# Designs tried in a protein design run: peptides against a protein of PDB entry 3OIQ. Part 170

Target 1, 212 residues: chain A of PDB entry 3OIQ
Amino acid sequence: KNRIFVSSSKDFEGYPSKAIVPVQFVALLTSIHLTETKCLLGFSNFERRGDQSQEDQYLIKLKFKDRGSERLARITISLLCQYFDIELPDLDSDSGASPTVILRDIHLERLCFSSCKALYVSKHGNYTLFLEDIKPLDLVSVISTISTKSTNSSKHSSSELISECDLNNSLVDIFNNLIEMNRDEKNRFKFVKLIHYDIELKKFVQDQQKVL

## One batch from the design tools (peptide; made by RFdiffusion4, then SolubleMPNN)

Design b1_p28_4_s1 (from b1_p28_4, 10 letters changed)
Fold by OpenDDE base, seed 4:
Structure b1_p28_4_s1 (fold): chain B 212 residues (1-212), chain A 28 residues (1-28)
Amino acid sequence: as target 1 above (212 residues)
Amino acid sequence: SKEELLKKLQETLSKLSEISKKEILKEF
């Protein structure tokens, strides 16, 4: 089955009640919930959903069943956080107590753009998204990709049927949503409060704000 | 480096995903 690019987590409302569907999306990391029994990653594109929280629109499960797979999940979280410069308690400590990690509202401090591959698994009308792959995206690369109309179809091998257009459109939509949140006085999100707020991001945001 | 982190991440996720898929398919 071909992997489906998902632009909105509302797309899952139209998905089959009993299916396994490979999906891919791009979103910001918003939460990490790691316990002894579960690992969940929250992602959002901050699409407006009426009065619903814009956080954790994509709740992605890292499934583990034993100590070996739990360790792989912990290593995954550690490596992801190292890439995004997210401070975590030591997850590799040989102290037999598995540390609990609960991070929320990550997007208020860091823009953690992520390309996620997941399995949509539906049974009995409910679904779970299981992580297959995550590619963290560098913010400079994201800004460059949006700013440069990628007229150059780099011949990425035909096997990733994700239109560069779908990726770029999703990245633009996320930034537009963040700009709207930044303009809202009631919204906690502000670009100037990001730890990595620099001159490049400032210029990019200012230029995008003129188009909206 | 960030490249080394990405490589390790992909290697780790490949292993975890294979285990996860096998369990998902057994439960389905």
Scores: peptide ipSAE 0.705, ipTM 0.966, DockQ to the pose 0.925
Fold by OpenDDE base, seed 1:
Order: C-alpha cells, then structure tokens, then sequence
Structure b1_p28_4_s1 (fold): chain B 212 residues (1-212), chain A 28 residues (1-28)
C-alpha cells in the first residue's frame, strides 16, 4: 500500500471508520508520555484550530505487550531524547519499576522537528496512530532546506519518496505558525526562550517575518 | 554521534514496528 503524506491532522476526520492506512507527516515533538502500560508521543504542526489546543494534534502510540517490546519503546524514547538533547530522568534506575516519563510543551524549549511514519488504525469511527518510524530532523538542516527554495535535488535513495515538496511545504507552514504564535502576546511560545536560540535561527526568523 | 544515534534508533524502531504490526493485525 502506498504511504499517504498528511499535511493536517484534520485529514483523519475524513478517513474510513474501519481501515489500516500507512501515513507520514512532519511535525514538532510536543509531548512524551511513557508509563508501565503505554508510550505516547505528541506532535503538532500548530495549525490553527479555532479555540482548540494546538498541542498533540498527532498522538502517536508505541505499542508494547511484553518486557521485550517495552524495552524497545524505552530505548526509542531514550535515543530520541539524546538526539534532541532532552533531559530525561534516569531510565536506568535499578528499581524494577519501569520509569515514568511525562514531558509536555517540549516546543517551548526545543524545536524537535520529526518526520514520522505511522499506521492509522480505525475501528468503529475511532482511530489510533501507531508509530512505524521516526526520523528526527536537525534544525540547521530544516532552516537550510526552507532557505534554499530550489536547486539541490540531491538524489537521496528512491525508497523514501516523501515528496520533497510536501516536506518543504509542511516545514514552511510549521515555521509560519510558530512566527504567528511568537507574535501573539497570549501565546507562551517565544523563539527567544528556546534553549538553542542562536544567531542563525534569529536571522532566519527575522527574514521569514519580513515575508509574512 | 548523531549518526550513530540515528542508526540505533532505526534498528530499534524496525524491531518494535514489526512486533507492533503483528499485534495490530491480530486484533483487527
């Protein structure tokens, strides 16, 4: 089955009430919820939804059923956090209790751009997104990709047919939404409060603000 | 390195996704 690129989490409202559909999207990591019984990742593109929360627009489940699969989920979370430089409480606590991790509003401190592959699974009108793959994206690479609107079709290998256009458009939309949030005095998001706020990001935001 | 983290992440997710898919299909 071909994988569908999703630009909005609203697209799922039109999806079949009984289906398994492979999907992909790009979004910011906003939350991590790891317990003994479940692992959830929240993502958002911060698309305006009226008065609805812009958090966790894509709620992605890591399914586990045994200690082996639970360990794989914990390793996944640890590796993602190591990549994004997110501080986790010590997951290696010798206490035979699975550590609980609850992180929210990650985007207020770090822009964790992620390309996600998931399975949309619907039964009886309700759906769950199950993680298949996640590729964390480097912010410098994201900025460079948006800034270089055209020339390097570097032939990256044919099997990750995310339309470069779909990815780029979604990345631009996310940044535009963040710029709008930054301009809103009521919004907690501010670029200057990001831990990794540097001269490059500052310049990029200033240049994008002139076009909007 | 970030590259090593990405490799380990992909290997971990490949295993987890395979297990997850098998369980999803059994419950479906």
Amino acid sequence: as target 1 above (212 residues)
Amino acid sequence: SKEELLKKLQETLSKLSEISKKEILKEF
Scores: peptide ipSAE 0.704, ipTM 0.966, DockQ to the pose 0.943
Fold by OpenDDE base, seed 3:
Order: structure tokens, then sequence, then C-alpha cells
Structure b1_p28_4_s1 (fold): chain B 212 residues (1-212), chain A 28 residues (1-28)
């Protein structure tokens, strides 16, 4: 079965009540919830959903069943945080208690773009998204990808794989949503409050703001 | 390096996802 690209987490409302569907999406990491029994990653594209929180639109579960798989989940979180320069409390603390990590609102400090592969699993009308793969994306690479494709409309690569167009459209949509949030005085998100706010990001945002 | 982190991440997720998928399929 081909993997489905998902542009909105609302797409899941139309999904079968009993299915396993491989999906892929691009979103910002918004939360990490690691406990002894559960690991959840929250992602968002910040699509407007009325008065609903724009955070955690994609709640992705890392399922573990034993100490070995729990360790793999912890390593996954550690590596992801190392890639994004997210400070975690020492996950390796020799205190026989499994470390609990609860991070929220990650997007207020860092834009953690992630290409996620997941399994949509529905049994009884409700669904769970299980992580299959995550590729963290470098912000410079994201900016360059959006900026260069505004000029290269000519390469039809006919591969039925999740189109490079779907990825780009989602990245553009995320930035547009962030620009709208940045313009809203009531919204906590501000580009200038990002730890990695630099001249390149500033210029990119200014250029995108002229088109919106 | 970021490349080494990505490699380790992919290797870790490949192992975890295979375990997870087997458990999901057993429960389905």
Amino acid sequence: as target 1 above (212 residues)
Amino acid sequence: SKEELLKKLQETLSKLSEISKKEILKEF
C-alpha cells in the first residue's frame, strides 16, 4: 500500500473506522511527553481550527512493550533533542526511576521541522498514530527549499512517491501560519523570540510577509 | 555531527518501528 501524504490532521476524520494506513506528514515538533509507560510526540502545522489549541494536532505515539523497546524510545527522544539543540534533563540518571520528560510549546523557542512517517491505526472509530520514522529537517534547508522552488516549476519527476511538491506546500503552509500567528498580538508565537532567530530567517520571513 | 545523529536516529527508529508494528498487528 502506498504511503499517503497528509496535509491536515483533519484528513483523519474521513479515514476508515477500522484500518491500518501508512501516512506521512510534515510539521513542527510542539511537545514531548515521555513517562515510564508512554512516549508521545506532539506536532503541528498550526492550521487554524477555531478556538482549538493549534498545538499537538498530530499526536504520535512511540509504543514500547519491554525495557528494550523503552530504551529505544528514550534514545529516539535523546537523538531528536540533540539534533534540535533541545536541552533535556539527563535521561541517563542512575536513579532507578525512569526519567520523565514533559516539554510543551517547543515551537515558541525553536522551529523543529520534522518529516514524519506514521501508522494510522483505527479499531473502533478512534485512531492512534504510531511513529514509524522521523526525519528532522534543518531550518536552513527548509528555507532554501521553499526559496528555490518558487523558480523551478519544470521538473516533473513522475514517481508516485510523496511528491516533493507536497512537502514544499506543507512547509509553505506552516510558514504562512506562523506569519499569521506572529502578526496576531494575542498569539504567544513571535519569530524574534526564537533562540535561533538570525538574519537569514528574518529576511525569509520579511520576504514571505510581502506575498501574504 | 548532524549526519551521525540522523544515522543513529534512523537505525533506532527502524528497530523500534519493527517492534511496534509487530505489536500493533497482534492487537489488530
Scores: peptide ipSAE 0.705, ipTM 0.966, DockQ to the pose 0.932
Fold by OpenDDE base, seed 5:
Structure b1_p28_4_s1 (fold): chain B 212 residues (1-212), chain A 28 residues (1-28)
Amino acid sequence: as target 1 above (212 residues)
Amino acid sequence: SKEELLKKLQETLSKLSEISKKEILKEF
């Protein structure tokens, strides 16, 4: 089955009530919920959804069943946080208590762009997204990609490549949504409050604001 | 390096997703 690129988490409202569908999306990491029994990653594109919270539009589950798979999940979270410079408690500590991690509103301090592959699994109209793969994206690379309109389709012929167009469009949409949030006085999100707010990001945001 | 980190992440997720997928398919 071909992997479906998802531009909106609303697309899942039209999905079959009993299916397994491989999907892919690009979003910002917004939350991490690691417990002894489950790990959930929250992602958002910050698309306007009326009065509903724009956070955790994509809830992605890492399922584990044994100590071996639990360790792999913990390593996954540790590696993601290391990539995004997110401080976590030591998850490798032999202290016999399974570390619980609850992080929320990650996007208020860090823009953690992520390309996610997941399995949509639906039973009886309810669905769960299970993580298959995550590629963290560097913010400088994201800004560069949007700015250059990469027409250079590097023909890396893997049948699973998202169209560069779908990726770029989603990245642009996310930035546009963040710009709107930044303009809203009621919204907690502000670019100037990001830990990594620099001259490059400032210039990029200013240039994008002129088009919107 | 960030490259080594990405490689380790991919290797870890490949193993975890394979296990997860087998369990999902059994439960379906």
Scores: peptide ipSAE 0.705, ipTM 0.966, DockQ to the pose 0.905

Design b1_p28_4_s2 (from b1_p28_4, 10 letters changed)
Fold by OpenDDE base, seed 1:
Structure b1_p28_4_s2 (fold): chain B 212 residues (1-212), chain A 28 residues (1-28)
Amino acid sequence: as target 1 above (212 residues)
Amino acid sequence: SKKELLEKLKKTLKELSEISRKEILEEF
């Protein structure tokens, strides 16, 4: 089954009212909501949507129904947070209540670029996205990818049917949107407030700002 | 290492997604 690359979460407004569609997108992790009954991940590309919130444009569900699948969801969140250096309360605490984790506005402190594979599921017009895979992307690797691909059309036949071009274009679009947010005095997002703000990111942002 | 984290993440999500996909298809 071919997986569809999604560049905008608005694409889902045109999707069938009754379908199961494998999709892929790239976005920033914005929120984590882990409770006893559900796990939700929020993602955004910060595409301008008028006066609507740019947060949680992609709400991705990790479904669990039993202790085994709940454990897998918790391990998934723990590993994702460990990769992005996101501090979580100890999820293994012997208190018989499963800890609730609510993180919001993650992008204000850390740029957590993520390539997500999900299952779009619609039954009655409303849809749910279910997580199938997530590949965290290192910021250094994202910056290098955007900076170097202006020159090398290397035809590497990667058997993943999703164009490396679609990923790169979406990464560029995300950075452009972040630059616009950084320029907006009303927007809380500022590159200089990122915990991992360094000379490389500073230089990259300055160079991109000259092209925009 | 980050590589080891990615391998564990991929394995865990594969197991979870296989379970979830089966349930979603049975409920559809």
Scores: peptide ipSAE 0.712, ipTM 0.968, DockQ to the pose 0.908
Fold by OpenDDE base, seed 5:
Structure b1_p28_4_s2 (fold): chain B 212 residues (1-212), chain A 28 residues (1-28)
Amino acid sequence: as target 1 above (212 residues)
Amino acid sequence: SKKELLEKLKKTLKELSEISRKEILEEF
């Protein structure tokens, strides 16, 4: 089945009131909400939406119903946080209480670029996005991909149905939105406050600011 | 390694998403 690439979460406003649609997008991880009953991941591309919050534009659910599927969801969150160097409270606490994880505003400390595959499910106009796959993207790889106009469509296996162009355009749009937020004195986001702010990221941001 | 983390993540999500997708289709 063909997976639809989504450049904006506004695209879902035009989707059928009763449908199941495989979708894919690229965004920054902004929140994690893991409780005994639910797991939600928030993502954003920081597209301007008037006075609406730019956080959690994509709310992605990990569905679980039993202890086995709950364990898989917890392992998923642990592995994702280990990849992004996000500190979690000990998920293995011997206290028979399932640990609750609530992280917000992750993008203020770390740029967690993620390529997400999800299932759009609508029954009565309202929709839910269910996670099918997540590919964390390394920041160095993101910077290199934007900086090198990758004209070479020829080496990624023909099985990744996303045009390399759609991925690159979405990554550029995210950085442009972050640059605008960084220029706004009222916005809490600042590149210099990122834990991983280095000379490479500094140079890249300075070069992108000259093109905008 | 980051590579081993990615392979574990892919495997875990494949298993979880296969379960979730069956349940979603049965409930639809």
Scores: peptide ipSAE 0.712, ipTM 0.968, DockQ to the pose 0.926
Fold by OpenDDE base, seed 4:
Structure b1_p28_4_s2 (fold): chain B 212 residues (1-212), chain A 28 residues (1-28)
Amino acid sequence: as target 1 above (212 residues)
Amino acid sequence: SKKELLEKLKKTLKELSEISRKEILEEF
């Protein structure tokens, strides 16, 4: 079955009430909720949705039922946080207490761009997104990709048919939404408060702000 | 390295998703 690229989590409102659909999206990591019974990752494109929270637009579940799959979920979270330089409590501690991790508003400190593959599963109108794959994206690579809009890279192998256009459009939309949030005095998001705010990001934001 | 982290992440998620997909399909 072909994987569907999703530009908005509103697209799921039009999905069948009883289906399994492989999906893919690009978003910022906004939350991590790891407990003894569940692991959830929140992602957002910060698309304006009226008065609804712009956080956790994509709630992605890591399903586990046993200690083995729970360990794999914990390792996944640890590796993801190591990639993004997110500080976590020690998840590998031999203390028989499963550490609880609740992180929110990750995007206020770090832009954690992620290409996610998930399984949309609905049975009775409600849906759950289950994680199949996550590729964390380097911010420098994201900025470079958006800035270089015009070279015919005819060389990417036919099996990952995300149109390079869909990925790039989603990345641009996220940055545009972040620029709007940064301009809003009521919004907590500010680029200058990011831990990794550098000259490259500053220049990129300034150049994008002139087009908006 | 970040490259090694990505390879470990991909491997771990492949294993977890194979288990999860099997369970989801059996429960559907």
Scores: peptide ipSAE 0.712, ipTM 0.968, DockQ to the pose 0.905
Fold by OpenDDE base, seed 3:
Structure b1_p28_4_s2 (fold): chain B 212 residues (1-212), chain A 28 residues (1-28)
Amino acid sequence: as target 1 above (212 residues)
Amino acid sequence: SKKELLEKLKKTLKELSEISRKEILEEF
């Protein structure tokens, strides 16, 4: 089955009540919820949803049932956090209590762009998204990709990859949504509060603000 | 390196997703 690119988490409202559908999206990591029984990753593109929280629009589950699969989930979280320079408590503590990790509002400190592959699984109208793959995206690479989109149509036709256009459009949409949040005085998100806020990001945001 | 992290992440998620897919299909 071809993987469907999803630009909005609202797309799932139109999905079958009983299906397994491979999906792919790009979003910012917003939360991590790791307990002894479950691992959940929250992602958002910060699409406006009226009065609803713009956080955790994509709630992605890492399923585990045994110590082996739990270990793989913990390693996944550790590696993801290492890539994004997110400080975690030691997940490898040999003390027989499985450490609980609860991180929220990650996007307020770091822009953790992620290309996610998931399985949409619906049985009774409600769905669960299960993580299949995550590719963390470097912010410099994201900025460069958006900035260069005007000049390079590289024809890579392979039917299993996200359309480079779909990825780039979603990245632009995320930045536009963040710019709107930054302009809103009631919104906690501010670019200047990001730990990695630099001259390059500042310039990119200023240039993107002129197009909006 | 970030490259090594990505390779480890991809490998780990491949293994976890293969397990998870089997379980999801058995439960479906």
Scores: peptide ipSAE 0.713, ipTM 0.968, DockQ to the pose 0.929

Design b1_p28_4_s3 (from b1_p28_4, 11 letters changed)
Fold by OpenDDE base, seed 5:
Formats: structure tokens, sequence, C-alpha cells
Structure b1_p28_4_s3 (fold): chain B 212 residues (1-212), chain A 28 residues (1-28)
């Protein structure tokens, strides 16, 4: 079955009430919820949905059933946080209690761009997205990719047929949504409050604001 | 350091997803 690129979490409203569909999207990591019984990752593209919270538009589940699979989920969270420089409480506490991690509003401190592969599973009108793969994206590489209209098909023939156009359009849409949030005085999101707010990001945002 | 993290992340997710996918298909 071909993987479907998803530009909006609203696309799932048109999906069958009983299906298994491989999907892919790009979004910002907004939350991590790891407990003894579940692991959930929240993602958002910050698409406007009326007065509803723009956080956790994509809720992705890591399923585990035993201590071995739970350990793999914990290692996944640890590695993801190490990549994004997110501080976690010590997950290696020798106290036989499984560490609980609850992080929210991650996008207020760090722009954690992520390319996600998931399995859409619907039954009885409800759906769950199960994580297949997550590729963290470096912010500098995201900015360069948007800024360079690289019509150059650089021969990284990774056989993952995402249209480079679909990825780039979604990244642009995310930045445009963040710019709108930054302009809103009532919105908590501000680029200047990001821990890694640098001259490059500042310049990119200023240049993008002139086009909007 | 980041490339090594990405490799370990991919390998970990591949293991977890093989287990998860089997269980999801059995429950469906």
Amino acid sequence: as target 1 above (212 residues)
Amino acid sequence: KKEELLKKLKETLEKLYKISKKEILEEF
C-alpha cells in the first residue's frame, strides 16, 4: 500500500471508519506523555481550528505491552530528547518505578520539527495513529530548505517518495502559522522566547514576514 | 553525535514497530 502524505489532521475526517492506512506528515513536537501504561507524542502544524487549542493536532501512540517493549519506548523518548536538547528527568532511576515524563508546550521553548511515519488505524469511527518512524529535522536544515528553492534534485535517492514539494509546503505553512501566532499579543508563542533564537532564525522570520 | 543518535533512534523504532505492528494486526 502506498504511504499517504497528510498536510492537515482534518484529512482524517474523510478516512474510512474501518481502515489501516500508512501515513506521513511533518509537524512540530508539542508534547510527550510517557507513563507506565502508555506513550503519546503530540504534534502540531498550528493550523487554525476556530477557538480550539492548536496543540496536539496529531496524537501519536507508541504501543508497548511488556517491559522489553516499554524499555524500547523509553529509549526512543530519551534519544528524541537528546537530539532536540530537551532535558528529561533521569529515566535510569534504579527505583523499580517506571519513570513518568509529562512535557507540554515544547514549541514555546524549542522548534522540534519532525517527519513522522504512522499507521492510521480506525475501528468503529474512532482512530489511533501508531508511530512507525520519526525523523527529527535540524532547524538550520529546515530554514535552508525553505530559503533555497532547490530545484536541484540532489541524488539522495532514499526511496521514500515524499514529494519534496509536499514536505516544503508543509514546512512553509508551519512557519506562516507560527508568524501569525507571534503577531497575536494573546498568543503565548513568541520567537524571541525560544532558547535557540539566533541571528539566522531572526533573519529568516523577518524575511518571511515581508512576504505575508 | 547527532548522526549516531539518529541511527540509534531508527534502529530502536524499527524494533518497537515490528512488535507493535504485529499486535495491532492481531487485534484488528
Scores: peptide ipSAE 0.730, ipTM 0.968, DockQ to the pose 0.946
Fold by OpenDDE base, seed 3:
Structure b1_p28_4_s3 (fold): chain B 212 residues (1-212), chain A 28 residues (1-28)
Amino acid sequence: as target 1 above (212 residues)
Amino acid sequence: KKEELLKKLKETLEKLYKISKKEILEEF
């Protein structure tokens, strides 16, 4: 089955009640919930959804069944956090107790852009997204990609390659949504509160704000 | 350093997904 690019987590409302569908999306990492029994990653595009929380629009499960697979999930979380410069409590506790990690509101401090591949699995109308792959995206690279309007549609119509256009459009949509959140006085998100807020990000936001 | 992290991340996820996908398909 071809992988489907998902621009909104609302797309899943139209998905079959019993299916397995490989999907891909781009979103910001918003939460990490690692326990002894499960790992969940929250992602969001911050699409406005009425009164619903804009966080955790994509809840991605890392399934593990044994200590070996749990260790792989833990290593995954550690590596993601190292990439995004997120401080974690020591996950390598010699104490034999699996450390619990609960991080929320990650987007309030860091913009953790991620290209995610997942398996949509629905049964009886409910669905779960299982993680296949995460590609963390560097913020500088995201800004450069949006700014350069890479009109290089490489016509590689291989049915498995998600269009670079879909990726870029989703990145633009995320930034537009963040700009709207930044303008909203009730919203906790502010660009100036990001730990990595620099002159480049400031300029980019100012330039995007003129187009919106 | 970031490239090495990405490589390790990919390799870790490939291993985890291979295990999890089998289990997901068996439970479906």
Scores: peptide ipSAE 0.730, ipTM 0.968, DockQ to the pose 0.945
Fold by OpenDDE base, seed 2:
Structure b1_p28_4_s3 (fold): chain B 212 residues (1-212), chain A 28 residues (1-28)
Amino acid sequence: as target 1 above (212 residues)
Amino acid sequence: KKEELLKKLKETLEKLYKISKKEILEEF
């Protein structure tokens, strides 16, 4: 089955009540919830949903059932946090308790762009997204990709199931949504509060704000 | 450093997903 690119988490409202569908989306990491029994990653593109929270629009589950798979989930979280320069509270509790990680509102401090492959699994109208793969995206690379009208769609190897256009459109949409949130005085999100707010990001945001 | 992290991440996720996918399909 071909992988479906998902531009909105609302797309899942139209999905079959009983299906297994490989999906892919691009979003910002908003939350991490790792416990002894589950790992959940929250992602959002910050699409407006009325008065509903714009966080965790994509709730992605890392399934584990034993210590070996739990360890793989923990390593996954550690590696993601290392890539995004997210400080984890010392997971080395000397107490043999499985480390608990609860991070929320990650997007308020860091823009953690992520290309996610997931398995949509629905039963009886309810669905779960299971993580297949996550590719963290470097912000500089995201900015460069949006700024350069990539006219060169011709050289992606047949293995990348996403249209470069779908990726770029989703990245633009995320930035547009963040710009709208930044303009809203009631919204907690502000670009100037990002830890990595540099001259490059500032310039990019200023240039994008002129188009909206 | 980032490239090594990405490699380790991919390898870790591949292992985890191989396990989880089997279980998901068996439960479906």
Scores: peptide ipSAE 0.730, ipTM 0.968, DockQ to the pose 0.939
Fold by OpenDDE base, seed 1:
Structure b1_p28_4_s3 (fold): chain B 212 residues (1-212), chain A 28 residues (1-28)
Amino acid sequence: as target 1 above (212 residues)
Amino acid sequence: KKEELLKKLKETLEKLYKISKKEILEEF
């Protein structure tokens, strides 16, 4: 089965009640929930969903059943946080207590763009997304990608199952949603409160605001 | 440093997913 690109987590409402479907999406990391029995990653593109929280629109599970697979999940979280400069409590502590990590609202401090491959698994109308792969994206590379492709809409590279257009459109949509959140006085999100807010991001946001 | 992190991340996820995918398919 071909992998499906997902532009909205609402797409899953139309998915079969009993299926296994490989999917891919691009979103911001919003939460990390690691316990002895569960590892969950929350992602969002911040689509407006009425008065509901815009966080954790994609809840992705890392499944583990034994100490070996649990260790692989912990290493995954550690490496992801090292890439995004997210401070974690020491996950390698030989203290026989399984480290618990609960981070929320990560997007308020850091824009953690991520390209995710997942397995959609549904039974009886309920679904779970299982992580296959995550590619963290560098913010400079995201900004560059959006800025360069606004001019070259015409090269269909037919070789990737997911169009380079779908990725770009999703990245643009995320930034547009963040700009709207930044303009809303009731929204906690503000670009100037990001730890990594620099002159490049400031300029990009100012230029993107002129197109909206 | 970031490239090495990405390589280690990919290798870790490949190992984890190989295990988890088998279980997911057996439980379905």
Scores: peptide ipSAE 0.730, ipTM 0.968, DockQ to the pose 0.939

